# Peptides against a protein of PDB entry 5EIB: the designs that were tried, part 237

Target 1, 366 residues: chain A of PDB entry 5EIB
Amino acid sequence: VDLEPGTMDSVRSGPFGQIFRPDNFVFGQSGAGNNWAKGHYTEGAELVDSVLDVVRKESESCDCLQGFQLTHSLGGGTGSGMGTLLISKIREEYPDRIMNTFSVMPSPKVSDTVVEPYNATLSVHQLVENTDETYCIDNEALYDICFRTLKLTTPTYGDLNHLVSATMSGVTTCLRFPGQLNADLRKLAVNMVPFPRLHFFMPGFAPLTSRGSQQYRALTVPELTQQMFDSKNMMAACDPRHGRYLTVAAIFRGRMSMKEVDEQMLNVQNKNSSYFVEWIPNNVKTAVCDIPPRGLKMSATFIGNSTAIQELFKRISEQFTAMFRRKAFLHWYTGEGMDEMEFTEAESNMNDLVSEYQQYQDATAD
Target 2, 366 residues: chain A of PDB entry 5EIB as posed
Amino acid sequence: VDLEPGTMDSVRSGPFGQIFRPDNFVFGQSGAGNNWAKGHYTEGAELVDSVLDVVRKESESCDCLQGFQLTHSLGGGTGSGMGTLLISKIREEYPDRIMNTFSVMPSPKVSDTVVEPYNATLSVHQLVENTDETYSIDNEALYDICFRTLKLTTPTYGDLNHLVSATMSGVTTCLRFPGQLNADLRKLAVNMVPFPRLHFFMPGFAPLTSRGSQQYRALTVPELTQQMFDSKNMMAACDPRHGRYLTVAAIFRGRMSMKEVDEQMLNVQNKNSSYFVEWIPNNVKTAVCDIPPRGLKMSATFIGNSTAIQELFKRISEQFTAMFRRKAFLHWYTGEGMDEMEFTEAESNMNDLVSEYQQYQDATAD

## One batch from the design tools (peptide; made by RFdiffusion4, then SolubleMPNN)

Design b2_p23_3_s2 (from b2_p23_3, 15 letters changed)
Fold by OpenDDE base, seed 5:
Structure b2_p23_3_s2 (fold): chain B 366 residues (1-366), chain A 23 residues (1-23)
Amino acid sequence: as target 1 above (366 residues)
Amino acid sequence: GAAFASYPRTPTSGLRIDIYDKP
């Protein structure tokens, strides 16, 4: 789905364009112009019913509909505005189904789009209320991984999207291979989301190795486990050491000893016990899938529900507040039928979310 | 205009799956 036709042509001409049904390509003509309000109230609102018709058709064809997965950018107008509109409409029609998102967070390191903080804040407001699970894929973290870990001097969107795809592949492993931990979206939510509003995940993928260092790296369970819990490996620009894990899932892929995995997972928890809440029992889940990702002997994917995710929201909030105080570009949003009050409500809800994470970070077992 | 500029057309080098491939 896109508000621009050129994106669909790019997908169709791509190496995997043929895996999608032609009738499932829904697109507009005008785009959102990086304006959330265009995506949510005007251009996106004109297209959303056509998308819902496809969603209904595909849902009816499912043997067992678990829920929905949306991949979108929060910096643009289409992914943010239309994406959150679509989430809202799907939630209304399918209130008992899981809403899962892969939400790409904007960063000034990656994009010069000035209004990204508005689009992100307005989107987060919707995601807090209308999603059950949100993987926070932060362009800032992706850029930093590309630059520092992968040793890419000039990271491209292709490089960032590669990390996104690896992460998405990792977190969906249990959904794609039977008999694994979190084999369905609802079970994932039960395991990962102890409080309904606190459903924003910090993903990570291992191994991440620069091309120059690849020959010197052993792929072992200890190394995967160590990298997976490293703050530098998080796909969200948060330091988990500044917060506490509410819940964690670790998904190992490849032929490895389950005993060794369990030992390493226990060791990393014990070494980092101060970074876990003590009042959620058995809050770390581990799965091993015998099928490695293509091109790797083994991998590990991390899903963390950490109170440190508030750092990401604080960053966006600070950028938002700096623009909103100046009323910068507000007329572009209000001109699409949006009320200025919605900016204040979105800011307030995001600040409330930050406060809620902090509350649970400071909570102790009685 | 600049506030709503499209993402810079960085040349998308193809899926660098090779970054994760063991030699």
Scores: peptide ipSAE 0.010, ipTM 0.376, DockQ to the pose 0.144
Fold by OpenDDE base, seed 1:
Structure b2_p23_3_s2 (fold): chain B 366 residues (1-366), chain A 23 residues (1-23)
Amino acid sequence: as target 1 above (366 residues)
Amino acid sequence: GAAFASYPRTPTSGLRIDIYDKP
């Protein structure tokens, strides 16, 4: 789905364009111009019914509908504005189904779009209320991984998207292959979300190896386990060492010993025990899928619900506040029918979310 | 199999909806 037709044409002409049904491509004529309000109230609102019709049709073809997954960017107008509108509308129509998102967080290191803090803040406000699970994929973290870990001198969007795709494939492994831990979206939510509003996850993927070192690196369970818990491998730009894990899931893929996985997972938890809350019992879940990802013998995907995620929201909030105090570009949003109060409400809700994470970070087992 | 969501070249444009059926 896009408000711009050119994106759909690029997907159709791409190597995977034939995998999608032609009727499942929904596009507008005018882009959102990086304006959340255009995506949510005007241009996106005109297109939303067409998207919902497709969603209904595909949902009716399911034998047992679990839920929905949205992949979108929070920096743009379409992904942020129209994406959150769709989430709201789908939630209204399917209130008993799981809403999962892969939400790409904006970063000044990757994009020069000045209004990204507005789009992100307005989106987070909607995601807090209308999603059950949100994977936070931070463009800053992706850039830093590409530059520092992968040794790419000039990371491209293709390089970032490769990391996103690997991570998405990893976290959805249990949903795609039967007989695994977290085999459905609801079970994942139950295991990962102890508090309804605190459903923002820090994903990670292993192995992450530079092209120059790939040939010399053995893929072992200990190395995967060590790397997936390394702060430098997190796909969200926050340091887990500055917070505490509420819950963790680890998904291993490939032929490996379950015993070795369990031993290594226990070892890494013990080494990092100070970074877990002590009052949530059995808060680390491990799954092993015998089917490796394409091109790898084995991989591990990390899902962390950490109070350190507040660093991401604080960054966005600081940028938002700096712009909003100056009323910078506000007329672009109000001109689309938004009220200035919605900015204040979104800012307030995001600050409340940060406060909630901090509260549980500071909580002790008394 | 969930196809690798290749984000369009513009990281700020577009969205994808996947629907999960029970296996």
Scores: peptide ipSAE 0.360, ipTM 0.688, DockQ to the pose 0.248
Fold by OpenDDE base, seed 3:
Structure b2_p23_3_s2 (fold): chain B 366 residues (1-366), chain A 23 residues (1-23)
Amino acid sequence: as target 1 above (366 residues)
Amino acid sequence: GAAFASYPRTPTSGLRIDIYDKP
């Protein structure tokens, strides 16, 4: 789905374009122009019914519909505005189904789009209320991983999207291979989300190795475990050491010893015990799938529900507030029929979310 | 106008970092 036809043409002409049904390509003509309000109230609103018709058709064709997964960016107008509109409409029609998102957070390091803080804040407001699970994929963190870890001098969107793809493949492993822990979206939510609003995850993927170091890297369970829990490997721009893990899931792929996995996972928890809340017992879940990802002998995917994720929201909030105090660019949103009050509500809800994370960070066992 | 400039077209020519070893 897109408000621009050119993106659909790119997907169709791509190497995997044929895996999608032609009728499932729904697109507009005008685009959102990086405006959340165009995505949510005007251009996106005109297209949403056509998308919902496709969603219904595909849902009816499912033997067992677990839920929905949306991949979108929060910096643009289509992914943010229309994406959150779709989430809202799908939630209304399918209230008992899991809503999962892969939400790409904007960063000034990656994009020069000035209004990204508005689009992100307005999107987060919707995600807090209408999603069950949100993987926070921060463009700043992706850029830093590409630059620092992968040693890419000039990271491209292709490089960033490759990290996103690897992460998505990792977190969906249990859904694609029966008999694993968290084999469905609902079980994942139950294990990962102790409080309904605190459903924003910090993902990570291992191994990540620079091209120059690939020949020297041993793929071992200890190395995967160490990298997976490294603050530099987080795909959300926050330091887990500045918060506490509410819950963690680790998904290993490849032929490895379950005993070794369990030992390494226990060791990393013990080493980092101060970074876990003590009042949630057994808050680390581990899954092992014998089938490695394509081109790797083994991998590990990290899913962290950490109170440190408030750093991501604080960054967006600070950028939002700096612009909103001056009413900069606001007329482009209000001109699409959006109320200025919605900006204030979104800002407030995001600040409340930050406060909630802080509260649970500071909470002690009774 | 400039604030709503379309994202720079993803350079299609970006070297896919095959994190996955090509078979």
Scores: peptide ipSAE 0.010, ipTM 0.365, DockQ to the pose 0.122
Fold by OpenDDE base, seed 4:
Structure b2_p23_3_s2 (fold): chain B 366 residues (1-366), chain A 23 residues (1-23)
Amino acid sequence: as target 1 above (366 residues)
Amino acid sequence: GAAFASYPRTPTSGLRIDIYDKP
């Protein structure tokens, strides 16, 4: 789905365009112009019914619908505005199904779109209320990984999207392949989300290796485990050492010793025990799948529910507040039918979320 | 600096919905 036709043409002409039904391509003509309000109330609202018709058709073809996974950007107008509208409409129609998102967070390091903080804040407000699980994929973190870890001097969207695709493949492993963690979307939510509003995850993928170092890298369970828990490997621009893990899932792929995985996972927990809450027992889940990702002998994918995710929301909030206090660019949103109160409500809800994470970070076992 | 400002916007497939069945 897109409000611009050129995106759909690129997907259709791409190497995997044939895996999608032609009738499942729904697109507009005008785009959202990087405006959340156009995506949510005008251009997106005109298109949403056509998307819902496709969703219904595909849902009816399912023998057992678990839920929905949505991939979108929070910096643009389509992914943010129309994406959150679609989430709301799907939630209304399928209230008993899991809503899972891969939400790409904006960064000034990646885009010069000035209104991205508005689009992101308005989106987060919707995601807090209408999703069960949200993987926070931060363009800032992706850029930093590409530049610092992968040694790419000029990262491209292709490079960022490669990281996203690897992570998405990793976190969905338990849904696609049999493993020890026989996980459906609901079981993942039960394991990862101790409180309904605290459903924002820090993903990570290992191995990440620069092209020049690939020939010298041994892929071992200890190295994967160490890299997976490294703050520099997080695909959300947060330092886990500044917070506490509520829950963690680790998904290993490839032929490896289960005993070695368990030993390394225990060692990393013990070494980092101060960064876990003590009041959630058995808060680390491990899965192993014998099927490696394409081109790798083994990998590890990290899913962290950490109070450190508040750093991401604080960054967006600071940028939002700097513009909103001056009412900068608001006329572009109000002209599409939004009220300034919606901005204030979204800011308030995101600040409440930050406060909730901080409360649980500071909570000690009595 | 905004390193990606100079890169042509790869048409980001804005919204992909994957519906999963229970295996």
Scores: peptide ipSAE 0.000, ipTM 0.296, DockQ to the pose 0.440

Design b2_p23_3_s3 (from b2_p23_3, 13 letters changed)
Fold by OpenDDE base, seed 1:
Structure b2_p23_3_s3 (fold): chain B 366 residues (1-366), chain A 23 residues (1-23)
Amino acid sequence: as target 1 above (366 residues)
Amino acid sequence: GAASASYPRTSTSGIFINLYDKP
């Protein structure tokens, strides 16, 4: 789905364009112009019913619909505005189904649009209320992984998207292969989300190996386990060492010993015990799927629910506040039917979310 | 001159929706 026709043509002409049904391509004629309000109230609102018709049709073809996964950017007007509108409308129609998102967070270092803080803040406000689980992806973190870890001198969008795709494949492994831990979206949410509003995850993937070292590095369970808990492997621009894990899931793929996995997972938890809350028992879940990802003997995917994610929201909030105090570009949003009150409500809700994370970070076992 | 590493933005302007069916 896009408000810009050219994006759909690119997907259709791409190497996987034939995987999608032609009727599942929904596009507008006028882009959102990086404006959340255009995506949410005007241009996106005109297209939303057409998307919902497709979603309904595909839902009717499911034997046992678990839920939905939406992938979008929070910096752009379409992904942020129309994406959150779709989430709201799907939640209204399917209130008993799980809403999962992969949400690309804007980074100041990667910002091409001056209004990204508005789009992100308005989107986070919707995601707090209307999603059950949100994987936070930061373009800065992905670039840093590509540059520092993968030793790519000039990381491309393709390199970043490869990391996202590997991670998405990893976190969905338990949903796609029977007999695993977190075998359904609801069980994943129950295991990962101890508090309903605190459903924003930092993902990670291992192995992350430079092309020059790939041939010399044996993939081992200890190496995967160590790498997925490394702060440098997080795909969200926050340091887990500045907070505490509420919950963690680790999904291993490939032929490996469950005993070795359990031993290494215990060892890494013990080494990082200061970075976990002590009052949530058994807050680390481990799954092993015997089917490796394509081109790897083994992998591990990390899902962390950490209070350190507040660093991401604080950064967005600071940028939002600096722009909103000046009323910069506000008329572009109000002209699409938004009230200034909605900006204040979104800012307040995001600040409340930050405060909630901080509260649970500082909480001690009695 | 510090080469301002222009961080590439993910070009995903679009929205993707997947449905999960129980196996």
Scores: peptide ipSAE 0.345, ipTM 0.698, DockQ to the pose 0.313; fails the geometry check
Fold by OpenDDE base, seed 3:
Structure b2_p23_3_s3 (fold): chain B 366 residues (1-366), chain A 23 residues (1-23)
Amino acid sequence: as target 1 above (366 residues)
Amino acid sequence: GAASASYPRTSTSGIFINLYDKP
């Protein structure tokens, strides 16, 4: 789905364009111009019904629909505005189904879009209320992984998207293979989300290896385990050492010993015990799937629900507040039918979310 | 001169929706 027709042609002509049904390509004629309100109230609102018709049709073809997964950017007007409109409308129509998102967070280091703090804040407000699980993917963190870990001198969007795709494939592994831990979206939510509003995850993937080092690197369970818990491998721009894990899931893929996985997972928890809350028992879940990802002998995907995610929201909030106090660009949003009160409501809800994460970070076992 | 590593500009304007059916 896009408000710009030219992006759809690129997807259709791409190496995977044939895997999508032609009728499932929904596109507008006018882009959102990086404006959340244009995506949410005008251009996106005109297109949303056509998308919902496709979603309904595909939902009717499911034998037992678990839920929805949406991938979008929170910096751009289409992904943020129209994406959150779609989430809201799907939630209204399917209130008993799981809403899962991969939400790409804007970073001022990666993007020149001045209004991204507005788009992100308005999006987070919608995601807090209308999603069950949100994987936070930060473009800054992805770039840093590509540059520092993968030793790519000039990371491309292709390189960033490869990390996202590997992670998405990893987290959905249990959904695609029967008999695994978190074999359904609801079970994942129950295991990962102890408090309904605190459903924002820090994803990670291993192995991450530079092309020059791939030939010399043995893929081992200890190395995967160490790498997926490394702060430098987090795909959200927050340091897990500045917070505490509420819950963690680790999804291993490939032929490996379950015993070795359990031993290494216990070792990493013990080594990092100060970074876990002590009042949530059994808050680390491990799954092993014998089927490796394409091109790898083994992998591990990390999902962390950490109070450190508040650093991401604080960064966005600070940028938002600095712009909003100046009333910078507000007329572009209000001119599309948005009320100024929605900005203050979104700011308030995001600040409340930060306060909730801090409260649980500071909580002790009574 | 340290070539300023230009961050790629994500023009990811697209939304992808997947449905999960029970296996």
Scores: peptide ipSAE 0.329, ipTM 0.692, DockQ to the pose 0.291; fails the geometry check
Fold by OpenDDE base, seed 2:
Structure b2_p23_3_s3 (fold): chain B 366 residues (1-366), chain A 23 residues (1-23)
Amino acid sequence: as target 1 above (366 residues)
Amino acid sequence: GAASASYPRTSTSGIFINLYDKP
């Protein structure tokens, strides 16, 4: 789905364009112009029914629909505005299905769009209310991984997208292969989300390898486990050491000893016990899939629900506040039918979310 | 002139929706 036809042409002409049904390409003629309000109330609202018709048709073809996965950017008007409109409308129509998102967070270091703080804040407000599981993928963290860990002098979009793709493949492993822990979206939500509003995850992947590198050093289970819990491997721009894990899932892929995995997972928890909440028992879940990812002998994917994610929301909130106090570009949103109250409500809800994460970070076992 | 390292952006446009069916 896009408000711009050129994106659909790029997907169709791409190496995987043939895997999609032609009728499942829904596109507009006019883009959102990086404006959340255009995506949510005007241009996106004109297209939403056509998307919902496709979603309904595909849903009717499912034998047992678990839920939906949406991938979008929170910086752009289409991904943020129309994406959250679609989430809201799908949630309204399918209230008993899981809403899962891969939400790409904007970063000032990576941003050329001055209004990204508005788009992100307005989107986070919708995601808090209308998603069950949100993987936070931060463009800053992806860039830092490419530069610092992968030693790429000039990271490309292809390098960032490779990390996103590897992570998405990793976190969905249990959903794609039978007999695994978290084999369905509901089970994942139950294991990962102890409090409904606190459903924002930091993903991580090991081994981190550049796109096109053929010679993978075979990592061991201890090396995978260590890399997976390294703050430098987090794809959200927050440091887990500044917070506490509420819940963790680790998904190992490849032929390995389950006993060795369990031993290493126990060892890493014990070494990092100060970074876990003590009042949630058995808050680390481990899965092993014997099928390795393409080109690797083994991998590990990390899913963390950490109170450190508040650093990401604080960053967005600070940028939002600095713009909103000046009413910078606000007329572009109000001109599309938005009220200033919606901005203040979204800011308030995000600040409440930060406060909730802090509360649970500071909570002790009674 | 500080070469603004053009950080590679994920596409600011495009929404993908996948449905998960139970096996």
Scores: peptide ipSAE 0.356, ipTM 0.698, DockQ to the pose 0.348; fails the geometry check
Fold by OpenDDE base, seed 4:
Structure b2_p23_3_s3 (fold): chain B 366 residues (1-366), chain A 23 residues (1-23)
Amino acid sequence: as target 1 above (366 residues)
Amino acid sequence: GAASASYPRTSTSGIFINLYDKP
């Protein structure tokens, strides 16, 4: 789904364009112009019914629909505005189904779009209320991985999207292969989300190796375990050492010893015990799938529910507040039928979320 | 000279919706 036709043509002409049904391509003629309100109230609202018709048709073809996964950017008007409108409308129609998202967070280092803090704040407000599970992917973190870790001198969107795809493949492993931990979206939510509003995850992937060193690197369970807990391997620009893990899932892929995995997972928990809450018992879950990802012998994917995610929301909130106090560009949103009160409500709800994360970070077992 | 790492500018990204059927 896109409000711009050119993106759909790129997907159709791509190597995977044939895997999508032609009828499942829904697109507009006019983009949202990086405006959340255009995506949510005007241009996106005109297209939403056509998308819902496709969703209904595909839902009717499912034997037992468990939920939805939406991938979108929170910086652009389409992904943010129309994406959150779709989430709301799907939630209204399918209230008993799990809503899972991969939400790409904007960064001023990656984009020159001045209004991204508005689009992100307005989106986070919707995601807090209408999603069950949200994987936070930060373009800054992806770029830093490409540049610093992968040694790419000029990271491209193709390089960033490759990391996203590897991570998405990793976190969905348990959903795609039977007999695994978190075999369905609801079970994942039960294991990962101890408090309904605190459903924002930090994904991570290992191995992260430069093309030049990949052939010389032995992939071992200890190395994978150490790397997936490294802040430099996180796809969100947060340092887990500045917070506490509420819950963790680790998904290993490839032929390895379960005993070695369990030993290394215990060792990493013990080494990092100060970065876990002590009042949630058995808060680390491990899965092993014997099927490796394409092109790798072994991998590990990390899912962290950490109070350190508040760093991401604080960064967005600070940028939002600096613009909103000046009423900068506000007329572009209000002119599309949005109320100024919606900005204040979204800011308040995001600040409440930050306060909730901080409360649970500071909580001790009595 | 610190090569100014030109961050790729985010183009408008489309929305992808996947449905999960229970096996």
Scores: peptide ipSAE 0.358, ipTM 0.693, DockQ to the pose 0.292; fails the geometry check

